# Peptides against a protein of PDB entry 6NYY: the designs that were tried, part 182

Target 1, 212 residues: chain A of PDB entry 6NYY
Amino acid sequence: KHFEQAIERVIGGLEKKTQVLQPEEKKTVAYHEAGHAVAGWYLEHADPLLKVSIIPRGKGLGYAQYLPKEQYLYTKEQLLDRMCMTLGGRVSEEIFFGRITTGAQDDLRKVTQSAYAQIVQFGMNEKVGQISFDLPRQGDMVLEKPYSEATARLIDDEVRILINDAYKRTVALLTEKKADVEKVALLLLEKEVLDKNDMVELLGPRPFAEKS
Target 2, 212 residues: chain A of PDB entry 6NYY as posed
Amino acid sequence: KHFEQAIERVIGGLEKKTQVLQPEEKKTVAYHQAGHAVAGWYLEHADPLLKVSIIPRGKGLGYAQYLPKEQYLYTKEQLLDRMCMTLGGRVSEEIFFGRITTGAQDDLRKVTQSAYAQIVQFGMNEKVGQISFDLPRQGDMVLEKPYSEATARLIDDEVRILINDAYKRTVALLTEKKADVEKVALLLLEKEVLDKNDMVELLGPRPFAEKS

## One batch from the design tools (peptide; made by RFdiffusion4, then SolubleMPNN)

Design b2_p28_2_s1
Fold by OpenDDE base, seed 1:
Structure b2_p28_2_s1 (fold): chain B 212 residues (1-212), chain A 28 residues (1-28)
Amino acid sequence: as target 1 above (212 residues)
Amino acid sequence: SERLKEELEKLLEAIKRLQELFSEPAVY
Protein backbone atom coordinates (compact mmCIF):
# COMPACT_ATOMS: atom_id res chain seq x y z
CA LYS B 1 0.00 0.00 0.00
CA HIS B 2 2.64 2.58 0.96
CA PHE B 3 4.86 1.63 -1.96
CA GLU B 4 1.96 1.85 -4.41
CA GLN B 5 1.04 5.25 -3.00
CA ALA B 6 4.61 6.41 -3.40
CA ILE B 7 4.65 5.28 -7.03
CA GLU B 8 1.29 6.95 -7.55
CA ARG B 9 2.68 10.19 -6.17
CA VAL B 10 5.69 10.04 -8.45
CA ILE B 11 3.65 9.24 -11.57
CA GLY B 12 0.44 11.13 -10.88
CA GLY B 13 1.53 13.81 -8.48
CA LEU B 14 -0.68 14.85 -5.60
CA GLU B 15 -4.27 13.78 -5.92
CA LYS B 16 -6.19 16.88 -6.76
CA LYS B 17 -9.04 15.66 -4.57
CA THR B 18 -10.48 19.13 -4.99
CA GLN B 19 -11.10 18.87 -8.72
CA VAL B 20 -14.56 17.43 -9.22
CA LEU B 21 -14.94 16.17 -12.77
CA GLN B 22 -18.26 16.81 -14.42
CA PRO B 23 -20.09 13.60 -15.39
CA GLU B 24 -19.35 14.10 -19.08
CA GLU B 25 -15.68 14.79 -18.36
CA LYS B 26 -15.52 11.73 -16.14
CA LYS B 27 -17.01 9.66 -18.97
CA THR B 28 -14.42 10.99 -21.41
CA VAL B 29 -11.60 10.21 -18.98
CA ALA B 30 -12.96 6.70 -18.37
CA TYR B 31 -12.97 5.86 -22.09
CA HIS B 32 -9.57 7.52 -22.52
CA GLU B 33 -7.99 5.48 -19.74
CA ALA B 34 -9.81 2.35 -20.92
CA GLY B 35 -8.16 2.87 -24.31
CA HIS B 36 -4.72 2.93 -22.71
CA ALA B 37 -5.53 -0.08 -20.54
CA VAL B 38 -6.93 -2.26 -23.34
CA ALA B 39 -4.16 -1.34 -25.76
CA GLY B 40 -1.60 -2.25 -23.11
CA TRP B 41 -3.44 -5.50 -22.38
CA TYR B 42 -3.40 -6.79 -25.96
CA LEU B 43 0.03 -5.53 -27.03
CA GLU B 44 2.74 -8.09 -26.33
CA HIS B 45 5.56 -5.65 -25.70
CA ALA B 46 3.54 -3.14 -23.71
CA ASP B 47 4.31 -2.89 -20.01
CA PRO B 48 1.98 -4.90 -17.79
CA LEU B 49 -0.89 -2.89 -16.37
CA LEU B 50 -0.84 -2.49 -12.60
CA LYS B 51 -3.59 0.05 -12.11
CA VAL B 52 -5.91 2.30 -14.08
CA SER B 53 -7.69 5.24 -12.47
CA ILE B 54 -10.03 8.06 -13.41
CA ILE B 55 -9.30 9.93 -10.19
CA PRO B 56 -7.65 13.21 -11.13
CA ARG B 57 -4.00 13.42 -10.13
CA GLY B 58 -1.59 16.24 -10.79
CA LYS B 59 -2.04 17.48 -14.38
CA GLY B 60 -3.81 14.33 -15.54
CA LEU B 61 -7.52 13.67 -15.23
CA GLY B 62 -6.77 9.96 -15.18
CA TYR B 63 -3.83 7.60 -15.40
CA ALA B 64 -2.71 4.10 -16.15
CA GLN B 65 0.14 2.69 -14.08
CA TYR B 66 2.35 0.01 -15.48
CA LEU B 67 4.99 -2.17 -13.96
CA PRO B 68 8.20 -0.36 -14.74
CA LYS B 69 10.51 -2.65 -16.59
CA GLU B 70 14.08 -2.11 -15.58
CA GLN B 71 14.87 -2.15 -19.27
CA TYR B 72 17.46 0.17 -20.74
CA LEU B 73 17.41 -1.40 -24.20
CA TYR B 74 14.23 -1.39 -26.24
CA THR B 75 13.57 -3.10 -29.55
CA LYS B 76 11.74 -1.37 -32.37
CA GLU B 77 8.75 -3.64 -31.69
CA GLN B 78 8.71 -2.72 -28.02
CA LEU B 79 8.83 0.97 -28.81
CA LEU B 80 6.03 0.59 -31.35
CA ASP B 81 3.79 -1.16 -28.83
CA ARG B 82 4.56 1.54 -26.27
CA MET B 83 3.59 4.16 -28.84
CA CYS B 84 0.34 2.30 -29.54
CA MET B 85 -0.43 2.08 -25.83
CA THR B 86 0.24 5.81 -25.49
CA LEU B 87 -2.12 6.50 -28.40
CA GLY B 88 -4.80 4.25 -26.88
CA GLY B 89 -6.55 7.05 -25.01
CA ARG B 90 -6.80 9.32 -28.04
CA VAL B 91 -7.96 6.48 -30.28
CA SER B 92 -10.60 5.44 -27.76
CA GLU B 93 -11.98 8.99 -27.67
CA GLU B 94 -12.12 9.00 -31.46
CA ILE B 95 -13.88 5.62 -31.66
CA PHE B 96 -16.50 6.38 -29.01
CA PHE B 97 -17.00 10.14 -29.26
CA GLY B 98 -15.77 11.08 -32.73
CA ARG B 99 -13.66 13.81 -31.15
CA ILE B 100 -10.28 14.20 -29.49
CA THR B 101 -9.90 16.21 -26.32
CA THR B 102 -6.97 18.27 -25.08
CA GLY B 103 -6.25 15.48 -22.61
CA ALA B 104 -4.67 13.50 -25.42
CA GLN B 105 -2.21 16.27 -26.33
CA ASP B 106 0.42 15.12 -23.86
CA ASP B 107 0.15 11.58 -25.22
CA LEU B 108 0.71 12.80 -28.76
CA ARG B 109 3.75 14.74 -27.59
CA LYS B 110 5.18 11.64 -25.93
CA VAL B 111 4.58 9.59 -29.07
CA THR B 112 6.21 12.26 -31.20
CA GLN B 113 9.23 12.41 -28.93
CA SER B 114 9.53 8.62 -28.99
CA ALA B 115 9.28 8.47 -32.78
CA TYR B 116 11.87 11.20 -33.17
CA ALA B 117 14.22 9.46 -30.76
CA GLN B 118 13.88 6.16 -32.64
CA ILE B 119 14.82 7.77 -35.93
CA VAL B 120 17.38 10.38 -34.88
CA GLN B 121 18.97 8.90 -31.77
CA PHE B 122 18.64 5.15 -32.18
CA GLY B 123 19.03 4.82 -35.95
CA MET B 124 15.98 2.55 -36.16
CA ASN B 125 14.86 3.82 -39.57
CA GLU B 126 16.28 2.27 -42.73
CA LYS B 127 15.76 5.37 -44.89
CA VAL B 128 17.42 7.76 -42.49
CA GLY B 129 20.08 5.18 -41.74
CA GLN B 130 22.57 4.95 -38.92
CA ILE B 131 22.32 8.52 -37.74
CA SER B 132 22.61 9.17 -34.04
CA PHE B 133 22.36 12.72 -32.82
CA ASP B 134 21.97 13.80 -29.26
CA LEU B 135 19.52 16.64 -29.19
CA PRO B 136 21.23 19.60 -27.61
CA ARG B 137 19.95 20.23 -24.15
CA GLN B 138 18.64 23.67 -23.35
CA GLY B 139 21.74 25.79 -22.84
CA ASP B 140 24.18 23.71 -24.84
CA MET B 141 25.90 25.57 -27.63
CA VAL B 142 23.91 25.09 -30.79
CA LEU B 143 26.12 22.58 -32.50
CA GLU B 144 25.66 22.49 -36.24
CA LYS B 145 23.20 19.84 -37.27
CA PRO B 146 25.28 16.87 -38.33
CA TYR B 147 22.82 16.46 -41.23
CA SER B 148 21.47 18.55 -44.10
CA GLU B 149 18.06 20.20 -44.35
CA ALA B 150 17.14 17.45 -46.78
CA THR B 151 17.91 14.90 -44.07
CA ALA B 152 15.89 16.97 -41.59
CA ARG B 153 12.89 16.82 -43.93
CA LEU B 154 13.40 13.10 -44.35
CA ILE B 155 13.48 12.69 -40.57
CA ASP B 156 10.23 14.64 -40.23
CA ASP B 157 8.59 12.53 -42.92
CA GLU B 158 9.72 9.28 -41.35
CA VAL B 159 8.59 10.44 -37.89
CA ARG B 160 5.16 11.12 -39.35
CA ILE B 161 5.08 7.72 -41.04
CA LEU B 162 6.05 5.96 -37.82
CA ILE B 163 3.40 7.78 -35.77
CA ASN B 164 0.77 7.14 -38.43
CA ASP B 165 1.67 3.45 -38.43
CA ALA B 166 1.35 3.32 -34.66
CA TYR B 167 -1.95 5.19 -34.86
CA LYS B 168 -3.37 2.83 -37.50
CA ARG B 169 -2.25 -0.17 -35.48
CA THR B 170 -3.95 1.26 -32.39
CA VAL B 171 -7.15 2.04 -34.32
CA ALA B 172 -7.25 -1.50 -35.68
CA LEU B 173 -6.66 -3.01 -32.25
CA LEU B 174 -9.15 -0.90 -30.30
CA THR B 175 -11.77 -1.23 -33.04
CA GLU B 176 -11.42 -5.01 -32.79
CA LYS B 177 -11.52 -4.75 -28.99
CA LYS B 178 -14.18 -2.01 -28.88
CA ALA B 179 -16.44 -4.05 -26.60
CA ASP B 180 -13.55 -4.58 -24.19
CA VAL B 181 -12.79 -0.85 -24.12
CA GLU B 182 -16.42 -0.17 -23.28
CA LYS B 183 -16.44 -2.82 -20.53
CA VAL B 184 -13.35 -1.30 -18.95
CA ALA B 185 -14.71 2.23 -19.27
CA LEU B 186 -18.04 1.31 -17.68
CA LEU B 187 -16.31 -0.49 -14.83
CA LEU B 188 -14.02 2.52 -14.32
CA LEU B 189 -17.08 4.75 -14.05
CA GLU B 190 -18.35 2.45 -11.33
CA LYS B 191 -15.15 1.69 -9.38
CA GLU B 192 -12.98 4.68 -10.41
CA VAL B 193 -9.90 2.46 -9.95
CA LEU B 194 -9.13 -0.91 -11.52
CA ASP B 195 -6.23 -3.24 -10.87
CA LYS B 196 -4.78 -6.17 -12.80
CA ASN B 197 -7.24 -8.59 -11.18
CA ASP B 198 -10.20 -6.49 -12.28
CA MET B 199 -8.84 -6.56 -15.82
CA VAL B 200 -8.38 -10.35 -15.72
CA GLU B 201 -11.91 -10.79 -14.45
CA LEU B 202 -13.28 -8.50 -17.14
CA LEU B 203 -11.16 -9.43 -20.17
CA GLY B 204 -9.66 -12.78 -19.23
CA PRO B 205 -6.00 -13.47 -18.69
CA ARG B 206 -3.59 -11.33 -20.66
CA PRO B 207 -2.74 -13.23 -23.85
CA PHE B 208 0.98 -12.93 -23.19
CA ALA B 209 2.87 -14.89 -20.59
CA GLU B 210 4.21 -12.73 -17.81
CA LYS B 211 7.92 -12.54 -18.32
CA SER B 212 9.01 -13.34 -14.83
CA SER A 1 -7.69 11.15 -38.36
CA GLU A 2 -7.18 14.46 -40.12
CA ARG A 3 -7.14 16.15 -36.74
CA LEU A 4 -4.35 13.92 -35.50
CA LYS A 5 -2.48 14.65 -38.70
CA GLU A 6 -2.89 18.37 -38.18
CA GLU A 7 -1.74 18.17 -34.59
CA LEU A 8 1.19 16.03 -35.61
CA GLU A 9 2.10 18.47 -38.35
CA LYS A 10 2.03 21.31 -35.85
CA LEU A 11 4.25 19.37 -33.48
CA LEU A 12 6.65 18.48 -36.26
CA GLU A 13 6.72 22.09 -37.34
CA ALA A 14 7.49 23.14 -33.79
CA ILE A 15 10.24 20.53 -33.57
CA LYS A 16 11.60 21.75 -36.89
CA ARG A 17 11.61 25.32 -35.66
CA LEU A 18 13.40 24.29 -32.52
CA GLN A 19 15.90 22.36 -34.57
CA GLU A 20 16.42 25.36 -36.79
CA LEU A 21 16.95 27.58 -33.78
CA PHE A 22 19.57 25.19 -32.52
CA SER A 23 21.15 24.69 -35.92
CA GLU A 24 23.85 27.16 -36.78
CA PRO A 25 23.19 28.36 -40.29
CA ALA A 26 25.53 26.53 -42.60
CA VAL A 27 27.78 29.34 -43.74
CA TYR A 28 28.07 28.41 -47.33
Scores: peptide ipSAE 0.017, ipTM 0.424, DockQ to the pose 0.025; fails the geometry check
Fold by OpenDDE base, seed 5:
Structure b2_p28_2_s1 (fold): chain B 212 residues (1-212), chain A 28 residues (1-28)
Amino acid sequence: as target 1 above (212 residues)
Amino acid sequence: SERLKEELEKLLEAIKRLQELFSEPAVY
């Protein structure tokens, strides 16, 4: 029991006292999380929203929880929608505040990892072609890349293009749904936690049939 | 066993302090 609690404390971090956010920071988090929530609501291949919260927990100032689909195969379109949902927070901050924060770094990391995986592991880019190789793990001595420096540059360029395309798609979506993002953000500031039912009340039923 | 537990707790506290020093900005 005590050893398990010690491990849980190491893995889970010490329950740091709930970080008290300044009102302006809390507002930023609310709009960021609203961006994720609304993007996920209107993207067909996004996972269904379970919960969105602006209550700080550990290293997270806010979070959205989604019901993971038992899906083992992903299409390029599905991965794009997931990227757009992940970018929803950053895009919302840009639309409403005209500024970006450091808070989206984990989102950007996830999007970057997904983009590289699509290009160099899944062969989903026509310019790079039908290639698949393991991405160097953090700390692995990057053994000789199985491709030229020119190919490396091409990969980097195509990753940037893919991320930018996802970003533009997210900007278009959240600009169209700007009023919905505002509604969700304002309700988050009031309730601090929203569930699927709150989203249905605000936005109406999700326009995509939930695959049971 | 108690001494080992105390040493482990001290180590965990030291690791926590190091993690805090190198803590990445909060994310959301």
Scores: peptide ipSAE 0.196, ipTM 0.557, DockQ to the pose 0.087; fails the geometry check
Fold by OpenDDE base, seed 4:
Structure b2_p28_2_s1 (fold): chain B 212 residues (1-212), chain A 28 residues (1-28)
Amino acid sequence: as target 1 above (212 residues)
Amino acid sequence: SERLKEELEKLLEAIKRLQELFSEPAVY
């Protein structure tokens, strides 16, 4: 309990009990968070869901809390599934509402950052090659790229391909599991907060063994 | 980069358009 609350504060920030979502906003958030939750549930290498909430916290209107893995090494497959999970909210909004809200902006940023890191830092792209460069931190003036303009264009192209692949994978998954996303969203609208047990009751056991 | 974000948004819009072509209007 104390550990979960501590993690919740770190991930979601302080609960803004004073922020009342309009019914339509609450609905959008519920489907957004349901998208994350369901994607994480059915992706093998996604982090296990601990809690999903549509109660506004900090800057977020909702959140999905996952068990922090003190994992220092990630495979390409793991990173892809994490990208898909991150896209789950946006894809859910698209499937159910045909519109994308500003709530997905941070998710897109995270996905983009992950894609660049895979290609530029981790050397995970065969076309770009086994290169490793530090990505500029936010605020660092990238004065000199350690690679040519041609390589920069190649990186941008491969990043786009990787993100598109993750997006298509997420669309396929959440389209297949559309009914599950709706079930989770509807239950979120009722309970505002779901835990792992709620998800098991609703969707059945997660099809992947929890790596202890 | 802002440019990549814009390109991604365009791509997502294109995917959306393609999906709209294949999605039966969910009459909710």
Scores: peptide ipSAE 0.018, ipTM 0.539, DockQ to the pose 0.024; fails the geometry check
Fold by OpenDDE base, seed 3:
Structure b2_p28_2_s1 (fold): chain B 212 residues (1-212), chain A 28 residues (1-28)
Amino acid sequence: as target 1 above (212 residues)
Amino acid sequence: SERLKEELEKLLEAIKRLQELFSEPAVY
């Protein structure tokens, strides 16, 4: 208990119990977090869910904690599943509310960064080819792109294709598992915090063997 | 070779950054 609380304080910051979300906003957050949780549950290469909370902490309105795998190498398939999990919140909002919110901005940024990294750093796109360029770091002078404007346009197009493919995959998954997303969201609204055991009780055991 | 070491270090750094991006609790 004390160790978990210490980790929660380090990762989530101090619970700002002072930010009372309006009921409609709290509902949106619950379904958003449920989308991430369910996507992570049913995607093989997603990190297993440890905890999900709709209690506002720091700058976040909710959070999900995952057990990071001690993995140093990622396949294209693994990166895709991680992208889908990251899109799970936005997709859930679309499925249940027919609207999108600003809450997914950080998720979209992460997905965008991952897509660019796959194409321009890891050479994982056949059209762009086996190229590896350093992504501009924050504060690096915009050095001249080591590639032509035509290549830049191709990269941008392929990034959009990759993100859209991940989005469509996530829509298909969460549409199939819509009832599960709702179960998780409703329980979040009741308990505000769920752990792995709560998820097992709601959804059954995760269909992928945890690499112990 | 020193070149191979440098390439490996770059790869490890990229992996670490990816791990940080995805291991951070998806702050929803």
Scores: peptide ipSAE 0.131, ipTM 0.490, DockQ to the pose 0.745; fails the geometry check

Design b2_p28_2_s3
Fold by OpenDDE base, seed 2:
Structure b2_p28_2_s3 (fold): chain B 212 residues (1-212), chain A 28 residues (1-28)
Amino acid sequence: as target 1 above (212 residues)
Amino acid sequence: DEEKKKLEEKKKEAIERLQQLFSEPSVY
């Protein structure tokens, strides 16, 4: 308990018990987090869910925590599934509410960065080609891009395509698993925090063996 | 080969960045 609380503080900051979400806002958060949870559950190459919470904290209204494994090699498929998992919240909002919120900003940032990394650093895009360039770090001066403006445009276009493909994949998945997303969301609204065991009880065992 | 070492270091860094992205909780 104390250790978990410490982790939660690191992840979400201090619990904002005074932050009373409107029922609709809380519902939105629950379905958002449920989207992450379910996407992660049914994507083979997603990291297993550790914890999902809709308790407002200093850093956000909710969070989904996954236990990453030490992995030194990523395939395109693995990266795609992780992108889909990351998009799960936004996609859930679209499926259930027909609208999107600003809450997915962090997710979109991560997806965007991953997409650029795949295309620019790892040469995983056929149109851009087997190239590898350094991406500027956050806070680095805008270094002169080692590629032309035309290439930059191509990269931007292919990043959008990749993200959209991941988005569509996630839409398909969560549409198929819509009932499960709803189950998780409803349980979140009741318990506010779910762990892997709760997910197993609710959805059954994760269909993919935990790769140690 | 210093160039190879630099490339390996860059690769490692890129992977570490990916790991970080995926290790960070989704925050709403």
Scores: peptide ipSAE 0.251, ipTM 0.793, DockQ to the pose 0.773; fails the geometry check
Fold by OpenDDE base, seed 1:
Structure b2_p28_2_s3 (fold): chain B 212 residues (1-212), chain A 28 residues (1-28)
Amino acid sequence: as target 1 above (212 residues)
Amino acid sequence: DEEKKKLEEKKKEAIERLQQLFSEPSVY
C-alpha cells in the first residue's frame, strides 16, 4: 500500500481531494481511461496494464499506467500497437460521446513524437524512404533541417497518415470491443481504481501469452 | 571507429527516447 501510494504520487502528483469533478466530467474520464485499458488489453504488442485510475491528482483527472518491457528493438507493428493504445482514450470519447476533449493532449503529444521518430529517425516510411535524421530536442534551437522544405512537407504528410491509420485501427478495435469498454468504464466509476487482476476478472485473461 | 561510435550513441539515444515515451503513464 505505501509503496503503491508513493508511485502514484510520482505519476499523478498529490491527490486533489478538493477537486470536485462534475459527474459528467468524471464519466468522461472513466470512459477515456477505459479506452486505454481495453486497447492495451487486446493489442498484442501493447504493454500490460498495471493500474488505471480516475482519482484526480495534481497532474491530471485520471491516468493509465503500464508496465513496459525493456526493449532495444521495435518493429513497425509494435510501434503501431503502442500508438493505438495511446489513442484509446481519445477514441473512446469519440465512440461514446461523439465529442473530443482537451484531456488527450499528452496522448497526442506522445503519438506525434512516436510517428516522427518512426519516419525521420528509423526510416520506417516507404515514401520518405530509408533516411535517418536527428530530431531536435525540446528546447534545442531548430538547427537548419538537413532536408529540403519539400521533404519536410512529405514527412508532415506521412506523419499525419500514420497517426490517422493508428486512429482508424483503434476505432475499429474499440468499436468491436465497445461492450468491454463500457464494462471497464462502469467498474471504474464504482471502484475509481483498477489493476490487472480487476481486468482479468472483468474481461477474462489477456488473449496473449505473457512473454516470460 | 569514431563515426560508428557516434552513430551507435545516436541510435541508443533514439531508442531511449521511445522507451521513455512508452514508460510514461497516460495522464488525462
Scores: peptide ipSAE 0.257, ipTM 0.796, DockQ to the pose 0.766
Fold by OpenDDE base, seed 5:
Order: structure tokens, then sequence, then C-alpha cells
Structure b2_p28_2_s3 (fold): chain B 212 residues (1-212), chain A 28 residues (1-28)
């Protein structure tokens, strides 16, 4: 309990016990987090779910925490599954509510950065080619790009394609698993916090062997 | 040797950034 609370404080800050979300807002958060949880559960190369919460905290209204593995090499397939997991919240909102919220901003940032990294740093796009350039850091002066404006446009287009493909894949997955997303969301609304054991009870064991 | 070292450092940094992106909890 104390250790979990400490982790929660690091993740989300202090619980906002005084922050009362409207039922519709709390429902939106629950389905958003359920989307992350279910996407992570059924994607082979996603990290296993550790904890999901809809308790409002200083940093957010909810969170999904995964057990990261130290990894020095990533394949395109692994990165795609990570992108899909990250899009799970936004996709869940679309599927269940027919609307999107601003809550997915951090997720979209992560997906965007990953997509640019794949194409620009790791040369993982056939149209852009086997190139590797440094990406601007947050706060770095946008130095002149070492490539043409035509290449810049191509990169931007291929980034959008990659993200859209990940989005469509996530839509397909969570549509197939729509009932599971609903189960997780409803249980979140009841318990506010779920762990791996709760997910196993709801969905059965994760269909992928735990990589030691 | 210095150029190779610089490239390896850049690669390491890029991987660390990816690790950070996906290891951080999703916060709504």
Amino acid sequence: as target 1 above (212 residues)
Amino acid sequence: DEEKKKLEEKKKEAIERLQQLFSEPSVY
C-alpha cells in the first residue's frame, strides 16, 4: 500500500480528493484508461499492464502504468504496438462516445515523437529511405534541417501515414475487443483502480508469454 | 574513433528517448 501510494504520487501527484468530476467526465476517463489497458493487453509487443486508475491527481484525471522492459533494440513491429497502445485511450473515446477530448494530448505527443524518430532517426520508412538525422530537442533552436524542404514534406506525410495506420490498427483491435473495453471501464468506475490481477479476472490471462 | 563514439552516443540517446516515451505512464 505505501509503496503503491508512493508510485502513484510520482505518476500523478497527490490525489485531488476535493476534485469531483461530473459523472460523464469520470465515465470518459474510465473508458479512455480502459482503452489503454485493453490495447496493452492484446498487443504482443506492448508492456504488461501494472496499474490503471481513474482517481484524479495533480497531474491528471487518470493513468495507465505499464511494467517497462529494458530494451536496447526496437523493431518496427514493436514500435507499432507501442504506438497502438498509446492511442488506445483516444480510440476508446471515439468508439464509445463518437467524440474526442483534449485528454489524449500527452499520448498524441508521444506517438508523434515516436513516428518522427522511426522515420528520421532510424530510417524505418522506405519512401524517406535509409537516413538518420537528429531531431530537435525541446528548447533547442530549430537549426537548419540537413535536408531539403521536399524531404521535410515527405517526412511529414509519411509520419501522418504511420500514425494513421497505427490509429486504424487500434480501432480494429478495440472494436474487436469492444466488450472487453466495456468490462474494464465499468469495473474502473466501480473500483477506481485496477491491477494485473483484476485484468486477468476480467479478460483471462494475457495471451502472450511474459518475457522474463 | 571520436566520430564513432559520437555516433554511438547519439544512438544510445535516441533509444533512451524511446524508452522514456513508452515507459512513462499514460496520464489523462
Scores: peptide ipSAE 0.234, ipTM 0.779, DockQ to the pose 0.747; fails the geometry check
Fold by OpenDDE base, seed 4:
Structure b2_p28_2_s3 (fold): chain B 212 residues (1-212), chain A 28 residues (1-28)
Amino acid sequence: as target 1 above (212 residues)
Amino acid sequence: DEEKKKLEEKKKEAIERLQQLFSEPSVY
């Protein structure tokens, strides 16, 4: 309990008891978080859900927390699944509401950074090639790019392609699992917080062997 | 040896950044 509360405070900040979401906003958050949860559940290389909440906190209206695995090597497939999981919220909003919200900003940031890292740092794109450059850190002065403007454009294009592919994959997955997303969202609206056990009860056991 | 060490450090840092991105909770 104390440990979970400490993590929650670090993640979401203090609960804003005074922040009353409009019913439609709360519904949007629930379906967004359900999208993350379901995508993470059915993607082999995604991290399993630890906790999902639609209780507003200082840092957000909702959150999905995953159990991080210590991993020192990533394949393209593993990174793709993680990108898809990260896009799950945005995709869920599109599928259920036909609209997107500003709530996915952090997710899009993460996906973007991951895509650039794959292409620029790890050489995981065939068109860009086997290159490895450092990405600027947040707050670093834009150092001269160690590659040409033509290469920069190519990188930007391939990043967009990679993200779009992840997006399409996520759309396909959550469309297939649309009923499950709805089940999770409805349960979130009822309980406001779900854990892994709730997901097992609702969806059955995760279809992948738990890597211990 | 020094160049190799620098490369290893950069690689480690890059992996740590990826780990951080995916370990951070999604916040709406």
Scores: peptide ipSAE 0.252, ipTM 0.791, DockQ to the pose 0.757; fails the geometry check

Design b2_p28_3_s1 (from b2_p28_3, 13 letters changed)
Fold by OpenDDE base, seed 5:
Structure b2_p28_3_s1 (fold): chain B 212 residues (1-212), chain A 28 residues (1-28)
Amino acid sequence: as target 1 above (212 residues)
Amino acid sequence: MYMDGEKYRQLIDDAVGPYAHATSRIAP
C-alpha cells in the first residue's frame, strides 16, 4: 500500500479528491486514458499496464501506470511502440469525440522529445545518419547547433515523419480496437480505477508474453 | 562496445519520460 501510494505520488502527484470534473470532462479523461491503456495492451514492446485511473491528481486528470523493465538499452521498435502508447490518449479523443483537447500536452512533449532523441542522439534515422548530438534541455541557453541549417531542416522533417508514422500506427490500432477502448472507458467511468485484472477480464489476456 | 548503460538510461528517461503518463491539466 505505501509503496503503491509512493509510486502514484511520483506519477500523478497528490490525489485531488475534492476536484470534481464535469461529466463531459470526466468522459474525455476516461476515453483518453482508455486509449493509452488499450494501445499499451496491444503493442508488443509496450510495458504491461499495472493501473489506469481517472481520479485527478496533482500532475494530471488521469494516469496510466506500467511495469517498467529494468533495462538500459532500447530498440527502435520499443521506442516506436512507446510513442504509439503515448499518443493513445490523443488518438482516442479524435476517434470518439472528433476533437482534440489540451489533455495530450505532456504526451506530445514526450513524443517530440523521443523523436528528436531517436534522430539526433541515437542515430536511428537513415537520412540523418549515425550522428549523436546533445539536445538542448529546457532552460539551457540555445547553444549554436553543431550542424548546418540544412541538417536542421532535415532533422525537423524526419521528426515530423516519425511522429506522423507513430500517430498513423496508433490510429490504425485504436480504430481496430475501438470496441475495447469503449469498454475500458465505460468501466473507468464506473470504477474510476482499473488494474491489470480488470483489463484481463475486459479484454482477455494480453496477447504478448510478459518479458521478465 | 556499448555505451554505459546508465548514460543510455538517462537519455531514454529524458526523451520518453517515466513508464507512466498523466493526462495534462491546465489549472492546478
Scores: peptide ipSAE 0.110, ipTM 0.657, DockQ to the pose 0.244; fails the geometry check
Fold by OpenDDE base, seed 4:
Structure b2_p28_3_s1 (fold): chain B 212 residues (1-212), chain A 28 residues (1-28)
Amino acid sequence: as target 1 above (212 residues)
Amino acid sequence: MYMDGEKYRQLIDDAVGPYAHATSRIAP
């Protein structure tokens, strides 16, 4: 309990108990978080869901918390599934509301960063090849790129392709599981916080063996 | 030769961020 709370504070910040969301905003957050939760549930290489909440915190209006596996090595497939999980909120909003909100800003940032890292740090793109360059951190002086402008354009194109592929995969998944997203969203609106047990009761056991 | 697991983990963490997703505040 104390450890989970500490992690929650690091991830979400302090609960803002005084922040009252309008019903429509709360609904949007619920479906957004449900999208993350369901995507994570049905993606093999996604981390198991620990908690999903629509209680506003310092960093956001809601969150999904996952138990990271102690992994030091990640495959391309694992990173793709994580990207899909990260896109789950945006995709859910699109499926259910036919509109997109700013709620996915951090998700899109993470997805973008992951895509660039896969291509320029991990060498996971065949067209770009086995290159590894440090990505500038936020606030770092942009030093000269160690590669040509042609390579830069290629990287940008391949990043877009990768993100689009992840997006399409997420759309397909959450469209298939649309009823499950709805169930999770409605239960979130009722309980505000769900754990793994709630998800099991609602959706059944996660279809992938949890690596102990 | 694999990078040190800790260093590699840091790269992943930098790339994918913390495993917890936070929904950004909807800008008015």
Scores: peptide ipSAE 0.034, ipTM 0.597, DockQ to the pose 0.266; fails the geometry check
Fold by OpenDDE base, seed 2:
Structure b2_p28_3_s1 (fold): chain B 212 residues (1-212), chain A 28 residues (1-28)
Amino acid sequence: as target 1 above (212 residues)
Amino acid sequence: MYMDGEKYRQLIDDAVGPYAHATSRIAP
């Protein structure tokens, strides 16, 4: 209990019980988090869901916690599924509300960073090739890029392609599992917090063996 | 030579973020 609370504090910050979300905002958060949860449930290379919550904490309105795999090497397929899981919230909002919110800002940042890393650090793009450049850290002034403007444009184009492919994959998945997203969202609105057991009761066992 | 597993993990963590999601709150 104490350790879980400590992790929750690190991930979400202090529970701000005083933050009352408007009913429509709470609904949006529930479907957003349900999108993450369901995407993670049905993507083979996504990390197992531990907990999903729509209780505001720190800077977050909701959160999903996953158990990381003890691995040091990641495949392109694994990174794609992680991108899809990360896009699950935004995609859920689009499917259910026909609109997008600012709630996915951190998700989009993560997806963008992942896409650039895959292309320019990990050499995972065939068009750009097997190159590896250090990405500037947040706040570092990039004085000079180690590649031409033509290469920069190619990188930007391939990043957009990769993100769009992940987005389309996520749309297809959550459209197929739309009823499951709704079940999770509705239960979140009722209980505010769901664990893995709740997900199993709602959706059945996760189709993929948890590599512990 | 494979990059040091710790360094590689750090790169991945920086690229994909922690194994947790938080729905962003916009500052008022």
Scores: peptide ipSAE 0.037, ipTM 0.599, DockQ to the pose 0.240; fails the geometry check
Fold by OpenDDE base, seed 3:
Structure b2_p28_3_s1 (fold): chain B 212 residues (1-212), chain A 28 residues (1-28)
Amino acid sequence: as target 1 above (212 residues)
Amino acid sequence: MYMDGEKYRQLIDDAVGPYAHATSRIAP
């Protein structure tokens, strides 16, 4: 109990129980978080879901917590599945509401950062090649880029391709699992917080063996 | 040369962030 609360405080900040969301906003958050939860459930290389909540906290209106595996090396496939899981909220909003909200801003930032890192730090793109550049940190004066303008354009194009591929993969997955997303969203609206056991009861066991 | 596993983890953590998704608030 104390350990879980400590993790919740680190990730979400203090619960702002005083922030009353309008019913329509709460519904949007529920489907957004359900998208993350379901994407993570059915993606092989996604980390196991620990908790999903639509209770507003200092950093967000809802959150999903995962148990990361102690891994020091990540494959391209693992990073792709993480991108898909991160896009799950935005994709869920599109599928169920036909509109997008600002709720996915942090998710899009993370996906963008991951895509650039894969291409320019990890050399995971065949067109750009085996390159490794330090991405300018926020606040570093971007002095001279270590690559040509043509290379910069190529990087930007390949980043967009990678993100779009992850997005399409997530759309395909959550469209297939649309009924499961709705089940999770509806249960979130009732309970506000779901754990792994709730997900197992609702969706069945995760189809991938959890390496304990 | 394999970088120290801890450095790789930090690079990935910096790139992927903590594996917590938060629906962003629009500050009014």
Scores: peptide ipSAE 0.044, ipTM 0.559, DockQ to the pose 0.234; fails the geometry check

